# Peptides against a protein of PDB entry 1BH9: the designs that were tried, part 20

Target 1, 89 residues: chain A of PDB entry 1BH9
Amino acid sequence: FSEEQLNRYEMYRRSAFPKAAIKRLIQSITGTSVSQNVVIAMSGISKVFVGEVVEEALDVCEKWGEMPPLQPKHMREAVRRLKSKGQIP

## One batch from the design tools (peptide)

Design b1_p21_2 (made by RFdiffusion4)
Fold by OpenDDE base, seed 3:
Structure b1_p21_2 (fold): chain B 89 residues (1-89), chain A 21 residues (1-21)
Amino acid sequence: as target 1 above (89 residues)
Amino acid sequence: SEEELEEFIEALVEASETFFS
């Protein structure tokens, strides 16, 4: 891997959604308070989920013969395809 | 953190540009 590729990987590895934001979002959905461990678990799952959606969106963009940056239409189509594949509800 | 999220987003943008270059 090139230095650039390693740098991008390190950025991905270190990144995480703000714990407070994740906690508030979960609580708004469940209607009850959640533990720190639940927030940690959901933060990790969310990170992987976003990565998978973006990867699918990039594939959509390429298949449509278009160039980056990604647009809302690519993200919407990505979600549709992932739902069709049974990868998301 | 918010900073870590921004760094991740920037990495995704950069990776996307490299992929299609």
Scores: peptide ipSAE 0.037, ipTM 0.523, DockQ to the pose 0.090
Fold by OpenDDE base, seed 2:
Structure b1_p21_2 (fold): chain B 89 residues (1-89), chain A 21 residues (1-21)
Amino acid sequence: as target 1 above (89 residues)
Amino acid sequence: SEEELEEFIEALVEASETFFS
């Protein structure tokens, strides 16, 4: 990997949804408190999910004959396609 | 925060340009 590629990967690796936000979201759904481990697990799952959406968005961008950076329209279309494929509810 | 979320998404987008095809 180039220095630039490594730098981008490090940014991705270090970035995450705030634990407090994840905890609040879960508790708003379950109505009960959740453990730290649950928050960590959900944070990881959420990161993977966002990664899958971004991957689909890149595919959309390419299929539309456009170049990065991704735009909101690519993200919206990605979500729509993933829903139609049954990949997300 | 909204800013933190945006930074996270931007990082994913940049990384995806390299690791996803």
Scores: peptide ipSAE 0.036, ipTM 0.539, DockQ to the pose 0.111
Fold by OpenDDE base, seed 5:
Structure b1_p21_2 (fold): chain B 89 residues (1-89), chain A 21 residues (1-21)
Amino acid sequence: as target 1 above (89 residues)
Amino acid sequence: SEEELEEFIEALVEASETFFS
């Protein structure tokens, strides 16, 4: 792939949500404490999920004839589309 | 639930904005 693609991949690969943020997020939903292993697992899942949502959002942006950066409306539409496709609940 | 998922997504969006800023 191109150098630009490699750069984007490396940025994505090296990026990760802080453990504290993931822990807080999970606990805000479950209402109970979670273990470090759960945080680690969810960190990875969240990273993949964000990637999938962003990919869909970029597609939405393009189909609407707009250019990056992505806006909240693109993200909202992406989620709606992924739900309709059964990609997310 | 759908509501919980929505909250999760909103939190991720917020976190992503902070992380990539």
Scores: peptide ipSAE 0.030, ipTM 0.513, DockQ to the pose 0.194
Fold by OpenDDE base, seed 4:
Structure b1_p21_2 (fold): chain B 89 residues (1-89), chain A 21 residues (1-21)
Amino acid sequence: as target 1 above (89 residues)
Amino acid sequence: SEEELEEFIEALVEASETFFS
């Protein structure tokens, strides 16, 4: 990794969705209260999911001969590709 | 729906910007 790539990775590694926000979101969907462990698990899953989508979007960006930062069009195409590969339901 | 997908993408973009800021 370049220093810039390493920095981005470190920021990603440190970053997390706010627990309160995740808890509220899950509760809005389930209609019931959820445990702290559920919030932790869903936070981790969400982080991994975002990472996978961003990775695919970066690949799309490169294949289109474009440079970062990512744009919504890259994210849309990434999701389409991941769905076609069965990596997203 | 397409509208739901677009909203989802916007949320992902925002989330990605947060993680990689």
Scores: peptide ipSAE 0.031, ipTM 0.512, DockQ to the pose 0.467

Design b1_p21_2_s1 (made by RFdiffusion4, then SolubleMPNN; from b1_p21_2, 9 letters changed)
Fold by OpenDDE base, seed 4:
Order: structure tokens, then sequence, then C-alpha cells
Structure b1_p21_2_s1 (fold): chain B 89 residues (1-89), chain A 21 residues (1-21)
């Protein structure tokens, strides 16, 4: 997949991003329990978010002269870069 | 927490793998 194809695919993926991970992440940020409804609502947003992160991670991978599959280090760097750009909080 | 972040990163990796399957 090209970066663009990957992004589009993620947007239309029927598989939900792991709800448990989303819940824990939000709870970590807010310091409070999150309802199931909030987690469910975040699922759609998470698909788009994941697409953006993966796209950035692919760019990182390429710039580092590495090949897929993406590794945790690529994801971490992608998140850092996106935060730096203000693209994600 | 650091644990939550690590779990999030792991989830991202798993999600990416599905794109290559």
Amino acid sequence: as target 1 above (89 residues)
Amino acid sequence: SSEAEEEFIAALVEASKKLYA
C-alpha cells in the first residue's frame, strides 16, 4: 500500500481500534473512568487517527532507510513528530 | 500512564499489520 492507500483503507476499516486500549489511554489522560459510550464514540475518530499515525510512521520508516513492517519505534517517532507539528494533541 | 501508552503503541503496531495481511 502507498501511504495514501493506507490512509484511505484505515478510514473505511470496519474493524474497530481496540476499545480497551482507547479506554485506558483516555483514562490515563483524564485520570477518571470513561464510560463505554465515550469509548464507542472514540472508535470512529480512532480510525482516522490511526491512519494519520501510520502514514507518519511509514514516512519515518522510509526516512530511516528501513522496510516494513512498522515497529514500535516507528510509531513512537511518528507520534512525537505529529505532536511537534501540532497535528495531534 | 506509561503502561497505557505502551499498550497504545502496541495497538498501533497490530493495526498496521492488518494492512499488510
Scores: peptide ipSAE 0.174, ipTM 0.756, DockQ to the pose 0.491
Fold by OpenDDE base, seed 2:
Formats: structure tokens, sequence, C-alpha cells
Structure b1_p21_2_s1 (fold): chain B 89 residues (1-89), chain A 21 residues (1-21)
């Protein structure tokens, strides 16, 4: 990321992440109800995770010879690559 | 689930837009 992008990311990191979306995602994977405290903790961790995915997606976008904004296809490919590298489960 | 994955991908796209100047 450029210095400006990193600065914007830090501002985003300090804001609230959609708790409902995180809760639904976790519950769909585990099949278990998640407490509010766990969702709050995961929201912070998810922001860091999002940064890693976006960084990978930007690399994908560049390698495909395309320009921002990032699209769902870039995100899906980024997630696939990160899973392959063992960076995410 | 497929729905949760689609929602997650959409959230990633929206989050990425906030990183641009």
Amino acid sequence: as target 1 above (89 residues)
Amino acid sequence: SSEAEEEFIAALVEASKKLYA
C-alpha cells in the first residue's frame, strides 16, 4: 500500500466493522451461536484480515493487467491464493 | 454457506473502496 492508502486503512481500522456480517459468516462456518464479545473481538481481527486480502487482491488485479476498483473476482482469487499459501484457513 | 461467502466478498469489495484516496 502507498502511504496514503495505509493512512486510510488505519482510519478504517479504528471504525466499526459490520458485526452482523461477521456473526453470520462465523455461524455459517461453525454452526454455533457466537457471543457478542466474540463478535467484537473478531471484528478487530477481521479488519487486519481484510487488509491482507485487499493487498493480495491488488496484486491479482495488477497481474491480470486490470486497474482498480477491485471487483469480486479479484477478492475470490486473493482468498484462494492466501488459502493455498496457508496464510488463511 | 454460499450466502455468507457472497456477503463476505461483497464486504471486502466495499472495504477496499475506503482504502482509495
Scores: peptide ipSAE 0.173, ipTM 0.756, DockQ to the pose 0.517
Fold by OpenDDE base, seed 1:
Structure b1_p21_2_s1 (fold): chain B 89 residues (1-89), chain A 21 residues (1-21)
Amino acid sequence: as target 1 above (89 residues)
Amino acid sequence: SSEAEEEFIAALVEASKKLYA
């Protein structure tokens, strides 16, 4: 699975990122309740974000000498790396 | 890692699996 294929898939991906997870994440950051409209907006943005994280996770998996499917440890490391690169807040 | 972060990571894993389907 190539980075190009991943990018193309995410570009046309219509499936929604879990709204409940997004809501809880935002509420954890803001410390307040978040409206459904904000969750919907973040869901759209998250589609692009997920693609970037998974792309990084695939790189992590390869560098660790492991094979797909991706595991939580790959995702966690990917997020850490993207934060360190300043690609995500 | 908070509960929200763990759920987020789990969601990412699930999303990645859909890329292989």
Scores: peptide ipSAE 0.177, ipTM 0.762, DockQ to the pose 0.492
Fold by OpenDDE base, seed 3:
Structure b1_p21_2_s1 (fold): chain B 89 residues (1-89), chain A 21 residues (1-21)
Amino acid sequence: as target 1 above (89 residues)
Amino acid sequence: SSEAEEEFIAALVEASKKLYA
């Protein structure tokens, strides 16, 4: 990608998933700072990833006998389950 | 960090509202 393409990509992706949140999360996991390009790339991936987590969270919500909207506890459990399944690291 | 993870979880919640609205 050119710099211009990356900028357009970033503008599009950050509206869907906050750049700051992604950056901080990655830094938390890796223990190091990440470049803007990495955050941009992860932003694109995160949109698809978020969908997968949300689908799992909906399943959790249903299995717990609860009704939407999804809550943080559903998301946390979804992430745990996906990790257990080996779907996410 | 716990803070970063909680922020991520919050973002997931917000994103879910957009995806299924």
Scores: peptide ipSAE 0.173, ipTM 0.762, DockQ to the pose 0.431; fails the geometry check

Design b1_p21_2_s2 (made by RFdiffusion4, then SolubleMPNN; from b1_p21_2, 7 letters changed)
Fold by OpenDDE base, seed 4:
Parts: structure tokens; C-alpha cells; sequence
Structure b1_p21_2_s2 (fold): chain B 89 residues (1-89), chain A 21 residues (1-21)
């Protein structure tokens, strides 16, 4: 398996992303507190989208000649690139 | 918003770290 294939597989294997991080994100967007059930649901259903971002970030990291772990700068660049490609809004 | 975007980036970083463990 390639690095990207392994990454995708690992993303799908995970049941949810960190609840605290997801909760913080949602609260930042909505400006209000959200229920734990919503956090759990969003943590799970975000896997595909986040997986694509992380995969792009890994590519960015490699192209910059850097090594994991991924840093905020890799994520920011990944999001920029995906927006440019029209892959994400 | 800028705040939401920063929270998103932080969430991505945290999520990626979980993949390494």
C-alpha cells in the first residue's frame, strides 16, 4: 500500500475525531454550545472530508521537503490548494 | 470567520496526530 492508501485506510478505521477539537470547531462556527450527541455525530461523519484534507497536507509536507508530523502550516496550505482545485468550498 | 478557520486548522492538526498513534 502507498502512503496515501494507508492514510485513507487509517482514517476510515477511526470511529471519530477528537471530540474536544470538533466541539471547539462547531462552537466557533455557530457561536453556541452544541450537544455531546452532535459532537459525536460530527466527529464520525467528518472522516471523509478531513481525510482528503490530511491527504493533501501530507502531499504538501512532502513537496516542501519536510517530514511528519503535520503542522498547522501544512494544513493551511492544503486547504488553500483544495479550495483552488474546487474540491472544497 | 477567522476564528472558525483557526479552530478548523487546530482540529485538523489534532486529528492528524491521532493517526500517528
Amino acid sequence: as target 1 above (89 residues)
Amino acid sequence: SEEAEEAFIEALVEASKKLYS
Scores: peptide ipSAE 0.210, ipTM 0.777, DockQ to the pose 0.435
Fold by OpenDDE base, seed 1:
Structure b1_p21_2_s2 (fold): chain B 89 residues (1-89), chain A 21 residues (1-21)
Amino acid sequence: as target 1 above (89 residues)
Amino acid sequence: SEEAEEAFIEALVEASKKLYS
């Protein structure tokens, strides 16, 4: 995938994000269990945001001279860069 | 928290793998 292709794919694809992963994330933040509806809602709300992070991570991977699949280190660096750019808080 | 951050990173990795399939 090119960077542009990935962005379009993330925005327009209908498939849901892994619900289990989203549930774990929310529970880690809130410290409480969450309903399926909350997980579904957060999955939808986070779709564009996650796409932007993955796009940045692919750029990181390429700049480091590495090949997919993306690893946690790429994601961490992507988040740091997006924070630096003011794209995310 | 650190736990939340790790969960976030894990979710991102899983999401990216789904994009490859």
Scores: peptide ipSAE 0.210, ipTM 0.780, DockQ to the pose 0.443
Fold by OpenDDE base, seed 5:
Structure b1_p21_2_s2 (fold): chain B 89 residues (1-89), chain A 21 residues (1-21)
Amino acid sequence: as target 1 above (89 residues)
Amino acid sequence: SEEAEEAFIEALVEASKKLYS
């Protein structure tokens, strides 16, 4: 996918993100257990935000002269850049 | 926390892999 194609895919995809990972994330933030229903809901409503991060990560990967798949270092850098741009808090 | 951030990064990586499958 091009960066733009990936963004469109993430915008309209109906499949949920990995539930286990989402559950771990939420539980790490809240310090409490999260039900499967909450995980499902969050997996659906988070797709736009995650899509924006992945789009930035693809840009990072490209600018570093590297090829997919995206690695943790690309994601970390993407988040840093989005924070610096004020796109995410 | 760093733990939450690591879980977030892991989730992003896993999600991205699905896009290339």
Scores: peptide ipSAE 0.208, ipTM 0.779, DockQ to the pose 0.453
Fold by OpenDDE base, seed 2:
Structure b1_p21_2_s2 (fold): chain B 89 residues (1-89), chain A 21 residues (1-21)
Amino acid sequence: as target 1 above (89 residues)
Amino acid sequence: SEEAEEAFIEALVEASKKLYS
C-alpha cells in the first residue's frame, strides 16, 4: 500500500462521518428523503472519499503555511485540485 | 446547487475535526 492508501484506511477506521450532514446533502441534491439504511451505507462508503479530500486539504493547508484545523477554504481548494487531477468527477 | 455544495463543504469540515481526536 502507498502512504495515501494507508492514510485512507486509517481515516476510514477512525472517522465517523456525520450522518445528519450526509442526509442534508443528499436531500439538497435529490429533493427526496433518503432511508436511514442508505444514509448509513453512504456514511461508511464516503469515509474513503473523505480521506482523499482531507489528505489533499491538509496538503493545501501546509502549502499555504497555515495550521490545522482545516477550514472551508482548504476543503474548497482540495476539491478543486482533485477535480483538476481527474481524481474526482 | 450552491446549497448542496455548501452542505458538502460543511460536512467535510466536520469530518476532518473528528480525525483530530
Scores: peptide ipSAE 0.209, ipTM 0.777, DockQ to the pose 0.443

Design b1_p21_2_s3 (made by RFdiffusion4, then SolubleMPNN; from b1_p21_2, 8 letters changed)
Fold by OpenDDE base, seed 5:
Structure b1_p21_2_s3 (fold): chain B 89 residues (1-89), chain A 21 residues (1-21)
Amino acid sequence: as target 1 above (89 residues)
Amino acid sequence: SAEAEERFIEALVEASKKLYS
């Protein structure tokens, strides 16, 4: 992503989350081919929860001044932050 | 376990990429 593309994406993200973006995520996961790990995750955890983690991870990515795609470190940090906020146990 | 957590993180990364299309 160029800087301009990233800016547009971030504006989109802010307006889309959480409901619309979560819906898109669910549709993307269920409507397209996904890895075995994704299928297992979706079976063991709510689709909504996955969306919430992705939302937080996007915030982490932005705050660290980094560009998409999200990396494992963003996801791990997102989970830690959500636990700290009490949003997840 | 650490292994389960790693698999979960990998799944999250893959799922997130679907939003970029």
Scores: peptide ipSAE 0.170, ipTM 0.763, DockQ to the pose 0.378
Fold by OpenDDE base, seed 1:
Structure b1_p21_2_s3 (fold): chain B 89 residues (1-89), chain A 21 residues (1-21)
Amino acid sequence: as target 1 above (89 residues)
Amino acid sequence: SAEAEERFIEALVEASKKLYS
């Protein structure tokens, strides 16, 4: 992993985010099915939120001297860091 | 709950994989 790869990821994140991934994530949290219209309406906010978590996780992975793919331990640490920085509730 | 949090983490992992597919 390198900073260049992270930068490419950030550019990709801003350009597009898998709708199916957003839908699945929301449904995993709420425990209920989410309509296509709700997914579309929430895409912007969801992309920013999930993107920030994944981006932070990539940073964690790099700092730990590890290589992708991201693992649950990277995600858990990312969430902890973002909470401490006040970026997520 | 702990269960919900674990599902959330798993969803994030899968989402990250799809971002690079």
Scores: peptide ipSAE 0.232, ipTM 0.799, DockQ to the pose 0.399; fails the geometry check
Fold by OpenDDE base, seed 4:
Structure b1_p21_2_s3 (fold): chain B 89 residues (1-89), chain A 21 residues (1-21)
Amino acid sequence: as target 1 above (89 residues)
Amino acid sequence: SAEAEERFIEALVEASKKLYS
């Protein structure tokens, strides 16, 4: 990646994915039709927790200097970090 | 299980895409 790409992503993240926007996303997802996998995740993990994971994944993506959309590798790393911090079991 | 974790990761990715829609 380049510094320019990182800067563009950081600007995008700050404008498009504030914590409030993530909260709205979760609320929107729960009120709309979603895939079976998403339903399973939302049923097995609190909506607050899912929001925290997505927020952490965005931080991972930013720290790696990558551009959206989030990929499985960002989610996996986010989960690892949250476990390390004791934020999730 | 590993299978459950993979399904969870896939669900998270799909959910995140809703932010871009």
Scores: peptide ipSAE 0.165, ipTM 0.760, DockQ to the pose 0.305
Fold by OpenDDE base, seed 2:
Structure b1_p21_2_s3 (fold): chain B 89 residues (1-89), chain A 21 residues (1-21)
Amino acid sequence: as target 1 above (89 residues)
Amino acid sequence: SAEAEERFIEALVEASKKLYS
């Protein structure tokens, strides 16, 4: 794998877990702006939530100069970062 | 718990692998 391949995979994953689309849908229904945290909270243990974690993990993997597949260490770091951002409890 | 978290991490890894195909 190469960095380019990792980036392409990340984009593909984002399409599979359309967080932006979900956010827009919620905002359309509520008529108000919805924060990223609210989107995640409403998603619960859903593909959107998992997608967010995986996306963060992919970012970690890339930042560490490593290639897919994702490993437990990437997931652990991703979860820690998301908790730090307040995106997950 | 630590055990629950470990199981969660493992599940995430498996889920990510499914996204490759």
Scores: peptide ipSAE 0.191, ipTM 0.774, DockQ to the pose 0.354

Design b1_p21_2_s4 (made by RFdiffusion4, then SolubleMPNN; from b1_p21_2, 9 letters changed)
Fold by OpenDDE base, seed 5:
Structure b1_p21_2_s4 (fold): chain B 89 residues (1-89), chain A 21 residues (1-21)
Amino acid sequence: as target 1 above (89 residues)
Amino acid sequence: SDEDLERFIAGLVEASKKLYS
Protein backbone atom coordinates (compact mmCIF):
# COMPACT_ATOMS: atom_id res chain seq x y z
CA PHE B 1 0.00 0.00 0.00
CA SER B 2 1.08 3.53 -0.72
CA GLU B 3 0.70 6.21 1.90
CA GLU B 4 -2.07 7.79 -0.14
CA GLN B 5 -3.98 4.50 -0.46
CA LEU B 6 -3.70 3.92 3.27
CA ASN B 7 -4.98 7.41 4.00
CA ARG B 8 -7.99 6.94 1.72
CA TYR B 9 -8.80 3.63 3.37
CA GLU B 10 -8.60 5.22 6.80
CA MET B 11 -10.97 7.98 5.72
CA TYR B 12 -13.45 5.41 4.43
CA ARG B 13 -13.11 3.23 7.52
CA ARG B 14 -13.86 6.12 9.84
CA SER B 15 -16.81 7.39 7.82
CA ALA B 16 -20.34 6.51 8.88
CA PHE B 17 -23.92 7.48 8.18
CA PRO B 18 -25.62 9.30 11.04
CA LYS B 19 -27.81 6.86 12.95
CA ALA B 20 -30.71 9.29 13.08
CA ALA B 21 -30.70 9.68 9.31
CA ILE B 22 -30.62 5.92 8.73
CA LYS B 23 -33.44 5.42 11.22
CA ARG B 24 -35.59 8.04 9.52
CA LEU B 25 -34.93 6.54 6.11
CA ILE B 26 -35.85 3.01 7.19
CA GLN B 27 -38.99 4.20 8.93
CA SER B 28 -40.04 6.18 5.87
CA ILE B 29 -39.89 2.96 3.86
CA THR B 30 -41.33 0.48 6.36
CA GLY B 31 -43.85 2.79 7.98
CA THR B 32 -42.92 1.52 11.44
CA SER B 33 -40.26 2.13 14.08
CA VAL B 34 -37.02 0.14 14.09
CA SER B 35 -34.66 -0.88 16.86
CA GLN B 36 -31.18 0.50 17.38
CA ASN B 37 -29.67 -2.83 16.36
CA VAL B 38 -31.51 -2.69 13.04
CA VAL B 39 -30.14 0.81 12.48
CA ILE B 40 -26.61 -0.42 13.21
CA ALA B 41 -27.00 -3.35 10.83
CA MET B 42 -28.44 -1.20 8.05
CA SER B 43 -25.72 1.39 8.56
CA GLY B 44 -23.11 -1.29 7.94
CA ILE B 45 -24.89 -2.66 4.88
CA SER B 46 -25.29 0.85 3.48
CA LYS B 47 -21.59 1.56 3.93
CA VAL B 48 -20.69 -1.66 2.13
CA PHE B 49 -23.09 -0.80 -0.68
CA VAL B 50 -21.60 2.66 -1.10
CA GLY B 51 -18.16 1.08 -1.15
CA GLU B 52 -19.19 -1.27 -3.93
CA VAL B 53 -20.60 1.59 -6.00
CA VAL B 54 -17.43 3.63 -5.52
CA GLU B 55 -15.27 0.64 -6.42
CA GLU B 56 -17.22 0.15 -9.65
CA ALA B 57 -17.01 3.88 -10.39
CA LEU B 58 -13.23 3.79 -9.96
CA ASP B 59 -13.11 0.89 -12.39
CA VAL B 60 -15.19 2.89 -14.88
CA CYS B 61 -12.91 5.89 -14.45
CA GLU B 62 -9.84 3.75 -15.07
CA LYS B 63 -11.34 1.96 -18.08
CA TRP B 64 -12.21 5.32 -19.63
CA GLY B 65 -8.59 6.39 -19.20
CA GLU B 66 -9.49 9.16 -16.78
CA MET B 67 -8.07 10.17 -13.41
CA PRO B 68 -9.77 10.75 -10.04
CA PRO B 69 -11.61 12.45 -8.50
CA LEU B 70 -14.77 10.63 -9.54
CA GLN B 71 -17.38 12.59 -11.48
CA PRO B 72 -21.14 12.15 -11.72
CA LYS B 73 -20.76 10.40 -15.07
CA HIS B 74 -18.58 7.72 -13.43
CA MET B 75 -21.15 7.15 -10.71
CA ARG B 76 -24.05 6.95 -13.17
CA GLU B 77 -22.18 4.47 -15.33
CA ALA B 78 -21.20 2.44 -12.25
CA VAL B 79 -24.84 2.13 -11.20
CA ARG B 80 -25.86 1.10 -14.71
CA ARG B 81 -23.15 -1.56 -14.81
CA LEU B 82 -24.04 -2.91 -11.38
CA LYS B 83 -27.68 -3.17 -12.44
CA SER B 84 -26.64 -4.93 -15.62
CA LYS B 85 -24.57 -7.41 -13.61
CA GLY B 86 -27.50 -7.99 -11.28
CA GLN B 87 -25.50 -6.78 -8.30
CA ILE B 88 -28.16 -4.19 -7.51
CA PRO B 89 -31.85 -4.15 -8.50
CA SER A 1 -36.74 7.92 -9.34
CA ASP A 2 -34.19 9.60 -11.58
CA GLU A 3 -34.23 12.61 -9.30
CA ASP A 4 -33.44 10.47 -6.26
CA LEU A 5 -30.63 8.78 -8.16
CA GLU A 6 -29.10 12.12 -9.10
CA ARG A 7 -29.20 13.25 -5.47
CA PHE A 8 -27.56 10.02 -4.43
CA ILE A 9 -24.85 10.38 -7.07
CA ALA A 10 -24.20 13.98 -6.07
CA GLY A 11 -23.65 12.82 -2.51
CA LEU A 12 -21.27 10.08 -3.59
CA VAL A 13 -19.24 12.51 -5.69
CA GLU A 14 -18.94 14.92 -2.79
CA ALA A 15 -17.92 12.13 -0.43
CA SER A 16 -15.35 10.78 -2.88
CA LYS A 17 -13.66 14.17 -3.12
CA LYS A 18 -12.84 13.91 0.57
CA LEU A 19 -11.01 10.64 -0.05
CA TYR A 20 -8.68 12.32 -2.56
CA SER A 21 -8.03 15.53 -0.61
Scores: peptide ipSAE 0.060, ipTM 0.611, DockQ to the pose 0.788
Fold by OpenDDE base, seed 1:
Structure b1_p21_2_s4 (fold): chain B 89 residues (1-89), chain A 21 residues (1-21)
Amino acid sequence: as target 1 above (89 residues)
Amino acid sequence: SDEDLERFIAGLVEASKKLYS
């Protein structure tokens, strides 16, 4: 892969959602407390999900002949495309 | 890390059990 892809991978690898925020979100949905392991699992899953959306958005940006940074229009189009592909509900 | 991976897996297991209870 290209150096650009490698750079994105490195940034993605280092990124993480705040544990406390994830815990609060889960608890708000479930109405009960969750273990740290559940928070870790959900953090990882969320990271992968966000990564997929961002990657699609970057593809949209490139296909539109535009340059970074990503804009809301790229993200919206990415979500639409992923829904069409059945990647997300 | 390996520890994070183990916790991740454990979390998935726990979450799955909650779905079936």
Scores: peptide ipSAE 0.034, ipTM 0.556, DockQ to the pose 0.022
Fold by OpenDDE base, seed 4:
Structure b1_p21_2_s4 (fold): chain B 89 residues (1-89), chain A 21 residues (1-21)
Amino acid sequence: as target 1 above (89 residues)
Amino acid sequence: SDEDLERFIAGLVEASKKLYS
């Protein structure tokens, strides 16, 4: 990895969704209260999911012969591809 | 929904820009 790649990875690794926001989101969907452990689990899953989407988008960008930063079209295509692969509903 | 997807994508784009900063 280049220094820039490592820096981006570190930034991603250090980032996290706010627990309060995740809790509110889950509760808005389920209509019931959720435990902190559920929030932690969902936060982790969400982060991994977002990472997978971004990874796919980077692949799209590369396959289209384009350079970062990612654009909406890359993300849109990434989601389409992941749906086709059955990786997301 | 399509609206949710677009909102999601917009968020991803915004977040990705922060990674390049």
Scores: peptide ipSAE 0.056, ipTM 0.601, DockQ to the pose 0.647
Fold by OpenDDE base, seed 2:
Structure b1_p21_2_s4 (fold): chain B 89 residues (1-89), chain A 21 residues (1-21)
Amino acid sequence: as target 1 above (89 residues)
Amino acid sequence: SDEDLERFIAGLVEASKKLYS
């Protein structure tokens, strides 16, 4: 890791989705209340998912011979590739 | 929907900028 990469990792590690927002989203989909543990689990899964999308986008950026920061075109291509790989429904 | 996807992407771009600052 470069110092910059390590710094990005630390920022990612410390970040989290607001629990209230996650709870509301789940309830809007399921139509029923969810426990605190379910919210915690889904928050973690969502964080991992976002990480995977960003990782794919960085790979796209690199393969296109471009430099960060990531742009919408990188994210769109990342999602497209992950769908093709079956990693996104 | 396409609108939801664009909203999602916009959020990711915004969040990613924090990682480079």
Scores: peptide ipSAE 0.056, ipTM 0.601, DockQ to the pose 0.656

## One batch from the design tools (peptide; made by RFdiffusion4, then SolubleMPNN)

Design b1_p22_1_s1 (from b1_p22_1, 11 letters changed)
Fold by OpenDDE base, seed 3:
Structure b1_p22_1_s1 (fold): chain B 89 residues (1-89), chain A 22 residues (1-22)
Amino acid sequence: as target 1 above (89 residues)
Amino acid sequence: MLTEEQKKRIEEEIERLLKEEE
């Protein structure tokens, strides 16, 4: 990792989705109350998913000869590439 | 990267959800 990549990785590692927000989101979809363990599981899955998209977007940014911060165009291209690779639906 | 404890909680909850759907 470059120093900047290491810093981004450390920020990612320390980051987490707010449990209350995840709980509200899941409950809005399921129509019922969910357990704390469901919130923890979904928070973890969501963090992995975001990490994969961001990693692909950083690769896109580099291949386009651009510098961070990531822009919406990098994120859109990352999602397109991940879909083409069959890594996301 | 997820901690081992986070991975364990994800696995346990996935298993629970699968059993509820069966």
Scores: peptide ipSAE 0.036, ipTM 0.527, DockQ to the pose 0.065
Fold by OpenDDE base, seed 1:
Structure b1_p22_1_s1 (fold): chain B 89 residues (1-89), chain A 22 residues (1-22)
Amino acid sequence: as target 1 above (89 residues)
Amino acid sequence: MLTEEQKKRIEEEIERLLKEEE
């Protein structure tokens, strides 16, 4: 793949959601405190989810004969496709 | 861990996408 694709992969691989922010978000939803392991698990799942959406959006961009940077229309279409495939709710 | 430059690029891209949806 291109240098740009490699760079995006490296950024994705090294990225993570801030644990404190994830903890606060989960606690706001559940109404109770959560363990560190729950925060780690949810952070990982969230990262995978974002990665899948971005990957699909890049595929959409390519299929439409367009080039990055991604636009909102690519993200919306990616989510629609992933829902259609049953990969996300 | 992401460098400060990588974080800045991600932040700028998110801000751009949000503004384009408004």
Scores: peptide ipSAE 0.019, ipTM 0.359, DockQ to the pose 0.030
Fold by OpenDDE base, seed 2:
Structure b1_p22_1_s1 (fold): chain B 89 residues (1-89), chain A 22 residues (1-22)
Amino acid sequence: as target 1 above (89 residues)
Amino acid sequence: MLTEEQKKRIEEEIERLLKEEE
């Protein structure tokens, strides 16, 4: 791992979705109140999902011979690749 | 959120990989 990769991991580790924002989003979709445990679970799943997409996007950026920062094109290609691999729906 | 146990496992794996590259 490069120092840059370690730094990104540390930032990812320290990051979290605000519970209130996740709760509001879920409730807007389900049309009903959700428990704290559902918010915690969905926050975790969302964090893992974002991590997987960002990791794939960094791989895309490298494979294209480009340098960070990540651009929307890297994120779009990452999502496409993860879908093709069956890693995301 | 990612549990502290999950975070710890990921940290330990990164530390192992870093040591293998030294």
Scores: peptide ipSAE 0.020, ipTM 0.393, DockQ to the pose 0.052; fails the geometry check
Fold by OpenDDE base, seed 4:
Structure b1_p22_1_s1 (fold): chain B 89 residues (1-89), chain A 22 residues (1-22)
Amino acid sequence: as target 1 above (89 residues)
Amino acid sequence: MLTEEQKKRIEEEIERLLKEEE
């Protein structure tokens, strides 16, 4: 990894969604209370999901001959590509 | 980055937890 790639990875690794926010979000969707374990699991999968989108967006940025930071156009294209590949719903 | 194995384990854990709360 380049130093920049390593730094981005470390920032990603250290990042997490606030448990309270995830709990509230899930409960707003399900209409019921959820356990702490469900919140932890959903936080984990959400981080994985965001990671996959960001990785695809970086690939888009590179293929377009552009440099980071990522822009909204890269994120939109990444989501489109992942949907077309069946990697996200 | 998480490995595909780590992603799969997280998904399986979510499925387990959802079934336990039913």
Scores: peptide ipSAE 0.054, ipTM 0.569, DockQ to the pose 0.092

